# Peptides against a protein of PDB entry 5EG6: the designs that were tried, part 6

Target 1, 151 residues: chain A of PDB entry 5EG6
Amino acid sequence: RLRSQTVSTRYLHVEGGNFHASSQQWGAFYIHLLDDDESEGEEFTVRDGYIHYGQTVKLVCSVTGMALPRLIIRKVDKQTALLDADDPVSQLHKCAFYLKDTERMYLCLSQERIIQFQATPCPKEQNKEMINDGASWTIISTDKAEYTFYE

## One batch from the design tools (peptide; made by RFdiffusion4, then SolubleMPNN)

Design b1_p8_7_s3 (from b1_p8_7, 7 letters changed)
Fold by OpenDDE base, seed 5:
Structure b1_p8_7_s3 (fold): chain B 151 residues (1-151), chain A 8 residues (1-8)
Amino acid sequence: as target 1 above (151 residues)
Amino acid sequence: MKWKVRAA
């Protein structure tokens, strides 16, 4: 007989100067749109407008100011990241965060840790890369700097 | 606007 158990949802969070995944807290991040030719660094120029899949973004913690390296936000279809999708980002769909200028490295959840996971090419579909479940995310709009919840 | 990033 199958038994169900409670699974806690994890959120990206910054604590103690480190990014991690928390079941107790979520961090509020700015997702800054960058130009495709923007260089890596703490100082960058932010573009206005809606974010589309395939564009370069910077995730910055609203509390600490800590940021991840430049990312390309990509649309997820099942367990694949789409390389050529360019429609507006949706809060209703899964996305993946490709580490820009890497060999298919994606932001990935491993228990409570945030790691990089290398996607593999999809042999039958050149416009897709195969990712694991931990590399799929959902973005949700919020006006809170940080929220702690109890389960 | 601010965002939270949730594991899917």
Scores: peptide ipSAE 0.668, ipTM 0.952, DockQ to the pose 0.056
Fold by OpenDDE base, seed 1:
Structure b1_p8_7_s3 (fold): chain B 151 residues (1-151), chain A 8 residues (1-8)
Amino acid sequence: as target 1 above (151 residues)
Amino acid sequence: MKWKVRAA
């Protein structure tokens, strides 16, 4: 019998001193919970507890220590980011990473690059913002710092 | 806890 098609997926990864999306490697990241009033910077105070949607987080590469700016992790429903969801984050749901203190900018995959994508407001649903597919992510727990895989 | 961040 013929084998099923293998689908390649891209993962957030740090290489060459910056973030990118890789189909061959994935990085393991700490998702640190911050206070809502935490200021931007390389040094930050981590809060204890489970992360909920709507909270401010820092993504830090476990290998390089490189970090993205402060993000608000938001729950995704189809092609929309939910602005008012506040339940605990789950591996069962897609999420989006809003760049805090921006005008609807989200962490986005574009080919092998990590960029910012500006979401479009939903006029009739002010608790939602429309994002593209590249701005939707899935977080998966792991204990490995970095892994190279083959498809 | 560490996380992979995968494109959806």
Scores: peptide ipSAE 0.656, ipTM 0.950, DockQ to the pose 0.055
Fold by OpenDDE base, seed 4:
Structure b1_p8_7_s3 (fold): chain B 151 residues (1-151), chain A 8 residues (1-8)
Amino acid sequence: as target 1 above (151 residues)
Amino acid sequence: MKWKVRAA
């Protein structure tokens, strides 16, 4: 006999000056597009344009102003992050957030905490890295009138 | 534009 059960969904949230994952609250974040050559810092220049996989982004909490380090948003296929995907970001696709200038470190959910998870190289496919389920995310527009995605 | 980031 098989049964299905519901699992609570967790969202990225900022509380007490820290990032965490909450099943009760969600944070509204700006996802700023950066130039590939943009340096890490509190101040950064935002680039105009539609976000594509492989591009550098900055996630900033709209309420607190807290920001994560520079991330590269990557397309996820099953449990692998694609390194060479460059098509427009989709709200329906899972994505991963690679911490720029790290050795395969990705933004990851562990219990209720946000941590860094080191992806494993895919031995058969050089254009893929193996990630765990906690390193897969979905971005959702809070106002679809402001930004449209392809399915 | 603002976004929610949900665990997949």
Scores: peptide ipSAE 0.661, ipTM 0.952, DockQ to the pose 0.053
Fold by OpenDDE base, seed 3:
Structure b1_p8_7_s3 (fold): chain B 151 residues (1-151), chain A 8 residues (1-8)
Amino acid sequence: as target 1 above (151 residues)
Amino acid sequence: MKWKVRAA
């Protein structure tokens, strides 16, 4: 008897000093809120408060300490990233991670690799950018009691 | 607090 195929999800993970996507393991990350004027570097000042869409964040692996470059977390509507959304980040919504100070580059999944994907402008919708499916993510709190949900 | 980042 042949087994049916199983559908598995992939999680951001650090292995061998590199970021990748794994269906077997998941990484636990700190999402630090930064000031909009914070410069890139290994040392940075963390702000207190709830994270909102449009704000600058740093993703740091809790195990290895490895970090991605500064990102702007953006709200996703279907296959578009919203540029002007500023409500609190929700675990119930998809999000995208824009590489700060780039030409519309977003954190993207390609098979098992983490790459950058260049979004395209939406025609006649200046507040949106078109992304592919690989550039859409969801964040899940490892301790949901520490996170407030909003309607 | 810590977070998982999952592909959508």
Scores: peptide ipSAE 0.666, ipTM 0.954, DockQ to the pose 0.052

Design b1_p8_7_s4 (from b1_p8_7, 6 letters changed)
Fold by OpenDDE base, seed 5:
Structure b1_p8_7_s4 (fold): chain B 151 residues (1-151), chain A 8 residues (1-8)
Amino acid sequence: as target 1 above (151 residues)
Amino acid sequence: MTYKLRSA
C-alpha cells in the first residue's frame, strides 16, 4: 500500500525552461484536447469540445510554449485514479494526469520538483490505480498570464 | 481559455 504525503499548496509553473512546482507563482496553461490516436510531437491537431476523463490532452504553457508529453486526464477518487471514468472534467474534482503509453506513470510534484510517479495497481479493483497525494491536481480556470502572489 | 494547476 502506498503511503500518502502532505503536500503544501503549489502550482505547476515553467521557469528557465523547466517545469517546477511553485508556492509563489502559477503558470497559465492551455489544455488542448487531442484525438486518441494523435502522435507525440511539437505539432498536433486540437479537437473541439468539452474534455472528458479518459481523453488525451496536451498541456502547453501560454507564456513559454513549453509542453508536457501527451497526458490522459483521469478522475481521482480518494487516493485512486479511475481508469474507466468518462464523464466531463470538473474543476471541482481532483484529477490525475497519466503519461500516455507509460507503465502507470503520473504527473506528480515532490516539493518544488515535477516528477513522474508510478501508480500501483489495485488488486481488488481493476478499474483503479493507487496514487499519492502529489499526483492529484485541481484545474482552475484563469486569465492568460503568469501571476505572482504573496501570502 | 487557460488554466492553472494546483496541488490537491
Scores: peptide ipSAE 0.762, ipTM 0.969, DockQ to the pose 0.055
Fold by OpenDDE base, seed 1:
Structure b1_p8_7_s4 (fold): chain B 151 residues (1-151), chain A 8 residues (1-8)
Amino acid sequence: as target 1 above (151 residues)
Amino acid sequence: MTYKLRSA
């Protein structure tokens, strides 16, 4: 059953061949580690090892196989993305996904849409970029490829 | 292992 009140929590999901932000469904994604010099493309080589902030990753939907462009996973502190963090990625911490080889574009949700948000440089902190709330994500492990939930 | 990505 669904409540009439607004649901603020959304999940990355693939529907109709497109990425969207769903409040009722979540997709299960593979997070593949790539080499820093890996080129963009549908075919890529996955590297072994634990993912650290600052590394290049590929998000692939386990059901549809749909993938986002190469991303750099970055640690988030409040509303800033840290450009120099390199510790292991933690599910306990917020992260942001920088679109590799762009001008500070980050994976962002806006209502039901997935968009690119351009971060603003921090004038006095060159190792940080200001992002909005929609560009902050939490990574949560799951056993299911896809799940629909109700409130 | 798969992951879901939730809005913060």
Scores: peptide ipSAE 0.759, ipTM 0.968, DockQ to the pose 0.054
Fold by OpenDDE base, seed 4:
Structure b1_p8_7_s4 (fold): chain B 151 residues (1-151), chain A 8 residues (1-8)
Amino acid sequence: as target 1 above (151 residues)
Amino acid sequence: MTYKLRSA
């Protein structure tokens, strides 16, 4: 006998100076587009325009100013992150956030915690990495209902 | 524009 259970949705949130996954609150984040060669730091130059998969972004909490390290936003296909997708980001698609300059580490939630999840290489498809459900995110605008993602 | 990130 198997049991079925619905997993509650969680949102990226900043509380007490830390990122966590909240079922009660959501953080409003700026998703800044960066140059590919932008260095890690508290200060960075922001580019305007539509974000494409494969580009480097900086997530900054609008309330606290707390920021995650530089991330590469990647398109998700089923349980895989696509390494070579470069089309415009769509809110209709799931996405993953690769921590730039790491060994396949992705932004991931585990219960209430935000962790790094190491993706597994896909032997049959070199342009894909296997991720878990916790590393797949949906980006939703907070003040508008739009299908296109921009910053 | 700000965004929220929801678990998929």
Scores: peptide ipSAE 0.767, ipTM 0.969, DockQ to the pose 0.052
Fold by OpenDDE base, seed 2:
Structure b1_p8_7_s4 (fold): chain B 151 residues (1-151), chain A 8 residues (1-8)
Amino acid sequence: as target 1 above (151 residues)
Amino acid sequence: MTYKLRSA
């Protein structure tokens, strides 16, 4: 039973008009590819193509339509986000979502909350930024709009 | 296609 156990796995979810990290529910999101010069807003133009690391994306909840700000999807290597990776996004790899046009802010979970976490520059490797575990995500394809489980 | 985002 989830209520009787420590649960470390959480999913991005929208409930009550807010993004949160749920251990019981997951939201299904569209990951829209945007042009690098696409402006921020609720209205945006989706471009065709497969998503690569370094590209700008828009995450939109399939149920509520709520969206996060423009994000740059970045490849994660252990506890660092790679700034120059540009290979195709793999669902097998951890990724991080840099909030575009911020000072190294990344989409992060803290318990049930979704927050912004400021990455620390890596002095030894200029192409990397140090992130915490809460800023690392796994993308998993789904045909479900929303799922809630009980155990 | 939609995706779910799971904490790593």
Scores: peptide ipSAE 0.765, ipTM 0.969, DockQ to the pose 0.054

## One batch from the design tools (peptide; made by RFdiffusion4, then SolubleMPNN)

Design b1_p9_1_s1 (from b1_p9_1, 7 letters changed)
Fold by OpenDDE base, seed 3:
Structure b1_p9_1_s1 (fold): chain B 151 residues (1-151), chain A 9 residues (1-9)
Amino acid sequence: as target 1 above (151 residues)
Amino acid sequence: MSLSSFLAK
């Protein structure tokens, strides 16, 4: 007799200087709001105000200080990223992280690895791009949060 | 502003 498989949640985590996904461990991250014209670099200025979809953010591990390149946080509708949504970020919605200044590249989970996934243009809907399930994420606030989600 | 969070799937 074979054992039944259980479904496990996986979390973004930093280990050995690399980003990966784990069912055993999780990382706490700061999502910093940046100005739209902020340049790429280790040092950046955090902007005041609520985070909205379409804005530029910097994702930083709270433990190691490791950061990803500048991202644009986008709202997700089923298996599409919305290009023109601009409402406040909410825990009630899934989101996607577009790598700024790329050709539709998104932060994506493939098995245990974090990779870039190229979205496909949505036919007849210029305000949407098709992504896979690996490119959709859920944001969960921590007790260290300095930001209140819109609800 | 900064948001402290988990990223989960």
Scores: peptide ipSAE 0.434, ipTM 0.913, DockQ to the pose 0.050
Fold by OpenDDE base, seed 1:
Structure b1_p9_1_s1 (fold): chain B 151 residues (1-151), chain A 9 residues (1-9)
Amino acid sequence: as target 1 above (151 residues)
Amino acid sequence: MSLSSFLAK
């Protein structure tokens, strides 16, 4: 009798100077809020306040200090990224990370690799872009810093 | 403020 297999959770991790996804290791990341007009660079100014969907953020590995390019954190509804959501980021909701100043490129998991996935426009809903499941992430707070997520 | 977290799939 064919039975279902349990799929292990994968976590974003930095190893060997690369971002990857691991079932064995997970990294703690700082999600820094930036101004919308902040330029790309290794040096950036962190903005005060709670992070809301639609805002620009920097993902920085707490161990290595490696960072991804500027991202826009977007709310996810099923397999779509919402372009106009602006409520506070919540642990109760999945999110997607749009690579700022790209043609709909999102941070995506493919097997164990972290890649860019190009979202497809939603013709009937201009406020949505279609993403795959690999581009949907769950943010889980760590004990490194207290952050209140709104329900 | 900054959010310290791990990202999971």
Scores: peptide ipSAE 0.355, ipTM 0.886, DockQ to the pose 0.050
Fold by OpenDDE base, seed 4:
Structure b1_p9_1_s1 (fold): chain B 151 residues (1-151), chain A 9 residues (1-9)
Amino acid sequence: as target 1 above (151 residues)
Amino acid sequence: MSLSSFLAK
């Protein structure tokens, strides 16, 4: 006894100086590639090259300029984040955003709020961490995108 | 390099 269910799409958005998720509004974000050694701060240097999984990025709202802390973009396999994937980022794959220098904290949607979710280690697979659906994101390139995803 | 995108769920 099974039935299919439509899932409402939600988008990352900035409103009132806060990040949230909306089904009605969506924000365009810049994903800036940083050097692995880049320090946290409002000022940062964008490095050249295609973005690969495992690299450090900065998410910045194109309208407000608000930014999240440094993130490591990671490839997602089902309900797990891959720790060792290093291929070019593909919009065909879901991804996760690890909060750099945290204890397995990931950018997560929970009850329309953007929070940090702590991933659980995979006992049998050292190269994976278990995340929830809220920590899995889809990147959708805009018509103004300067980056070409691998497909 | 910078990537312009929406983030969706």
Scores: peptide ipSAE 0.400, ipTM 0.903, DockQ to the pose 0.050
Fold by OpenDDE base, seed 2:
Structure b1_p9_1_s1 (fold): chain B 151 residues (1-151), chain A 9 residues (1-9)
Amino acid sequence: as target 1 above (151 residues)
Amino acid sequence: MSLSSFLAK
């Protein structure tokens, strides 16, 4: 006999100077919109405007101020990241975070660790890259007054 | 613009 297993929701969190995923703890993050030509660094200029898929963002922990490298937020379709989607970011869709200027590296959860996962090119569809489930994320707004997601 | 959010799996 096989038994069903429950799956717990896990959240991106910063602890001990490291990014990790936790089912018990969560972190609030600022997703800052950057210009496409913004350079990498701890200092950056936040752009005005609503975030669209394909744009460059910085994820910054609201508590510690720790940040990930520049990311391109991409729309997810099943197990693929869409390379050409440019519609407004929506909470209704899963997304992936491509590490900018890498060879298809995406922010990924592996067990409790946050790692980089290399997506596989999709030979059948050049506008897609194959990612694993660990590289798919759900954005949950903490303040609706601060940002309006596309519906 | 900045978006305050949780990232969940």
Scores: peptide ipSAE 0.423, ipTM 0.911, DockQ to the pose 0.051; fails the geometry check

Design b1_p9_1_s2 (from b1_p9_1, 6 letters changed)
Fold by OpenDDE base, seed 1:
Structure b1_p9_1_s2 (fold): chain B 151 residues (1-151), chain A 9 residues (1-9)
Amino acid sequence: as target 1 above (151 residues)
Amino acid sequence: MDFSSFLAK
């Protein structure tokens, strides 16, 4: 029996109270900028300004309100996350989401599941961590009137 | 400032 064809692109989605990856469904998320010293919690104070790599963010599902823990958004170069990049977040570049206050744990897609993946230190380059492809994400703006990416 | 986005693979 042949399986039906599906799109190759997969999207972060919330269903049944869980985060997962879907090739058929997508979720729109608010990306909120936080202060570096903002504590973890469901209630948080949002900062004004453009989001830069290295800053702390909150991802919140626009439909369900479900949120991930505090993340540090990092620039990706091939299979590495850059630890010291601080330029404005751009749709031209892939990014990784480091789980704040963890030992190199990143938001990762594994098949249809969203998991935490531990990056490996790069011994010869202290400003980089090796991640897998599942930990590399593409941000696509749904409303440029709300946020303009630096190109 | 926040923005709405898709996260895609």
Scores: peptide ipSAE 0.278, ipTM 0.816, DockQ to the pose 0.049
Fold by OpenDDE base, seed 5:
Structure b1_p9_1_s2 (fold): chain B 151 residues (1-151), chain A 9 residues (1-9)
Amino acid sequence: as target 1 above (151 residues)
Amino acid sequence: MDFSSFLAK
């Protein structure tokens, strides 16, 4: 007999000046579209339009204003990040956030911490990189700055 | 436009 484990949902959250994962709280983040040639910095030029996979984005906490480094949002297929997908980002699909100008580093959840996870090249499929489950995210739109869950 | 979202696992 196989035991079933209850897996709780985890959310990206900012607290005490740090990014972390919470099962009880989620933060609202602005996802800003940038030009592909935009440099890293606290100030950046935001583009208008729908975000597509493969484009450069900035995640900014709506409450604190803290931001992650520039990311490339990529479509996820099973345990792989797609390198050449360019369709509009959908809430129906999981995504991964590649840290721009790194050696295949992705935004990853490990327990309650946010870390960088290095993807492995997929030898059989050059347009894919192998990631773990912690590097796969679901984007959900919200009109609230922050929400706390009570069970 | 910018849109607000939360990231979930």
Scores: peptide ipSAE 0.275, ipTM 0.813, DockQ to the pose 0.046
Fold by OpenDDE base, seed 3:
Structure b1_p9_1_s2 (fold): chain B 151 residues (1-151), chain A 9 residues (1-9)
Amino acid sequence: as target 1 above (151 residues)
Amino acid sequence: MDFSSFLAK
């Protein structure tokens, strides 16, 4: 009898000064809300309030302090990122991280590497961009680290 | 407010 093969959950992790994906280790990240006019830099001002889709955020590793560039968090519907969603961010929904001020570049997992993936415009829906599965992420509170998620 | 989380796939 052959057992069905399943894919293991992968987590964003920082090691050796680099971002990567791991099935064994996970990193805890602070998601900081920024003002839309906040400039890029190591020093930034954090806003108060609940994070909504469409807003600018900074992902900072709680252990190393390393941060990604400014991101716009976007809601995901199937294989598309929604450009006009503005409801509060929910753990019930997948999300995508658009690299601010780029041509449709999103944070993406390819094998074990973290790369930028260029989304393609949706021809018939101006408020959507087509992304791949690697660009879809699930945000989980650190107190729920024991959960296993499947694509 | 900001919050602590991990990102999973």
Scores: peptide ipSAE 0.278, ipTM 0.827, DockQ to the pose 0.049
Fold by OpenDDE base, seed 4:
Structure b1_p9_1_s2 (fold): chain B 151 residues (1-151), chain A 9 residues (1-9)
Amino acid sequence: as target 1 above (151 residues)
Amino acid sequence: MDFSSFLAK
């Protein structure tokens, strides 16, 4: 006899000086738009403007100030990340975060850990890279620093 | 767009 299993939502969270995935807690992050030529570092210059796919961003925890490396936010279509999409970022679409200057590495959730996942080139479409579900994220606007719930 | 966000899966 088989049992059905429900999969809980996971959230990006910072705790103990590390990024991790939590089913109970989520952190609020600033998504800062950077210039394409901005160098990697703890200090960076934020540019004005509406974020579009293909642009460079910094994810910074609103509470701890911890940041991930520079990312390129990319539009997701099914199981692929689009390399040439440049329309405004929409909460109606899932997105992927490419780690800038890497070999197709994307921010990925694996169980409770945040890892880098290497996307596979799409054989038939050079403007797409195949990602797994763990590398697909949903952005939700919030004014709260942290939210906790228990299952 | 509000750029204070949380990321969910």
Scores: peptide ipSAE 0.261, ipTM 0.805, DockQ to the pose 0.046

Design b1_p9_1_s3 (from b1_p9_1, 5 letters changed)
Fold by OpenDDE base, seed 2:
Structure b1_p9_1_s3 (fold): chain B 151 residues (1-151), chain A 9 residues (1-9)
Amino acid sequence: as target 1 above (151 residues)
Amino acid sequence: MEFTSFQAK
């Protein structure tokens, strides 16, 4: 017998040189638009323009400068990532971050950790992949570099 | 400057 516990909201954060999921703090990130053919690396060329779903981005912590690998930002519909959505990314909407050049691996929250979660193909809908709730990120914006919660 | 953050459950 296992007892369930209340699920708490967590935020992408960088601490101690690592990405993690914090319930107390959230990080502020630059979202850099990259060209589709941009190579992986610490240094990259940023494109101008509004970010659309399906495009390649780099998330860079505004405080530490640490970055995640190249990601394709994808629109989320319920528990699925949309593979062909290309409308502009909007705040307060859910998105998924596909790790570019992987086999359906997505940036995922698992307890306090940030992991890769492998999405499952959607048999009936070729333009969708099934993700879990931890791989569905809500986009928020701020003018602050760091935010700390107080109980 | 406006930054972006992300939350999940």
Scores: peptide ipSAE 0.320, ipTM 0.828, DockQ to the pose 0.042
Fold by OpenDDE base, seed 3:
Structure b1_p9_1_s3 (fold): chain B 151 residues (1-151), chain A 9 residues (1-9)
Amino acid sequence: as target 1 above (151 residues)
Amino acid sequence: MEFTSFQAK
């Protein structure tokens, strides 16, 4: 007997002027490294160097040019986002995207929608915040041999 | 610069 619902992975994609989650299509994005003091806007200054956890980034769709707000890319350990990790971003790790200057809001997959999910503080670990599975992303590079990301 | 994609479950 066939199941009415299946569990499958979804990809970040831009369609019809909106970010959404597709099971069939994936978008290609630029990850731009910003200075920590860079202001929000369509125009921004990009800096060179390896992308490290804890740094501010801009995700820009390579096709449409649409961008998400400034994000802080954070390392994920199981169901938690690490607030103080600063090693280079790797394809071997899952990551979370904190919406900069929000109260613990993270980019999150919810069915076919992209939403903001509020993380819960860890009472006993000040350097961690609890996130759900939908807020844990896997980075896929066009070059599988590259595990450290840079501009 | 490298193109990247993102997946979640």
Scores: peptide ipSAE 0.298, ipTM 0.822, DockQ to the pose 0.045; fails the geometry check
Fold by OpenDDE base, seed 4:
Parts: C-alpha cells; sequence; structure tokens
Structure b1_p9_1_s3 (fold): chain B 151 residues (1-151), chain A 9 residues (1-9)
C-alpha cells in the first residue's frame, strides 16, 4: 500500500536536539553576524551591524542554543540564489543559506528533514545558482522563542 | 530582542 505525499509549508525548528522542519511549530533563532574569516566552532565572535546578503552568519536556536554550521545568507530571485547581492537582509524576503566552504550546498527543507541541497550553476548567469523551493526560506521575525501553528 | 524564524515549502 502506497501513501501519497503532500507538499506543505514547514518551518525551521529544533526538537530532540536536532534541526527539523515542522508543520506545526517554528523556532526563533538568533542570527549572529560573523567575520568572513571566522572559523567553524561552537565558540565564535559576533560582530555588530546590520546583516547583508553575502555575509557569514550563525543561526542559533533561542531556546536550546543549538547552532547550524557557518552559513552565507544569500538573496533569492525566483528560483536562484544570488552570489553577489550585498544589500541589507529584509524581512518577508526570501533567502538561501549556503553552507560555507561547501560545493554549492544549501539548507533545504525535505519533508520533515533539514538536508543539504546542491545548487546547480546557472548556465547563462555566473552570479546565480539554481535552487529548489525547499532551499528558499522566507524570513519572519518574532518576539517569541517558539510558536505552534496549523496550516 | 527580536528573533528570526524561517518558513519554506
Amino acid sequence: as target 1 above (151 residues)
Amino acid sequence: MEFTSFQAK
């Protein structure tokens, strides 16, 4: 017997000590701005300033303190991540999280899992990489650590 | 302090 799969909106969340994609809960994260030369580790130095696309960031769960590896936050245009955009990050805009020092790997939603998705170079535009919908994250802000919701 | 959350589909 085969059970059909439906595509639904999910949110980045931490549960049971792991990052996952929840359809009922969303986590609140600190976005820490790092220097471009900051090394990977649990301990890191945060710099001040507005976050711009192209900069290196650390996402840290406000509740658990769990963190993802260093990411470069990139602007999204349709189905592409922009490699050279450097304007300030905007709420309600879409962004992509490139895993720093990887071969075009991006944080990606896949059902209930958070995976790495390898972007494809854009043949006609050297400053863009093609991503899937699951790698395009809409940015929202909140004063709460966690919310429960239903779609 | 304001937090940030992320939604995808």
Scores: peptide ipSAE 0.364, ipTM 0.847, DockQ to the pose 0.042
Fold by OpenDDE base, seed 5:
Structure b1_p9_1_s3 (fold): chain B 151 residues (1-151), chain A 9 residues (1-9)
Amino acid sequence: as target 1 above (151 residues)
Amino acid sequence: MEFTSFQAK
């Protein structure tokens, strides 16, 4: 049985009021830096400054205004999220988005869906949690609110 | 104005 072609590369996108993973479109998001003690809510106070790994952020779609829950952006090393990295976030580097106040839940790509993936503790390294490839996001920048590409 | 996007595999 013949099946349609699959694309391994996908982008975080908002469509139809939902976050999803698109192979043809990528969304542009505001990354708002929050205080570590900021509570969850539609209204939040934004801090100025460069984002560092380990800090709390809100991702807001530049087009729809839809936001994900509070996240902690963490540095990725291979298939592990680093718990204690605190250097500035770098473009084109890989990161993981920990859902704040969860039991090691990370934002994860699964086909066309965005799901939560539970990381497992790293037995040999207490400062790391093991994630899958779908939970490793490459940070890219754009001057457009949304970009659609065609094959 | 610069925005951030995210790519995964």
Scores: peptide ipSAE 0.385, ipTM 0.853, DockQ to the pose 0.041

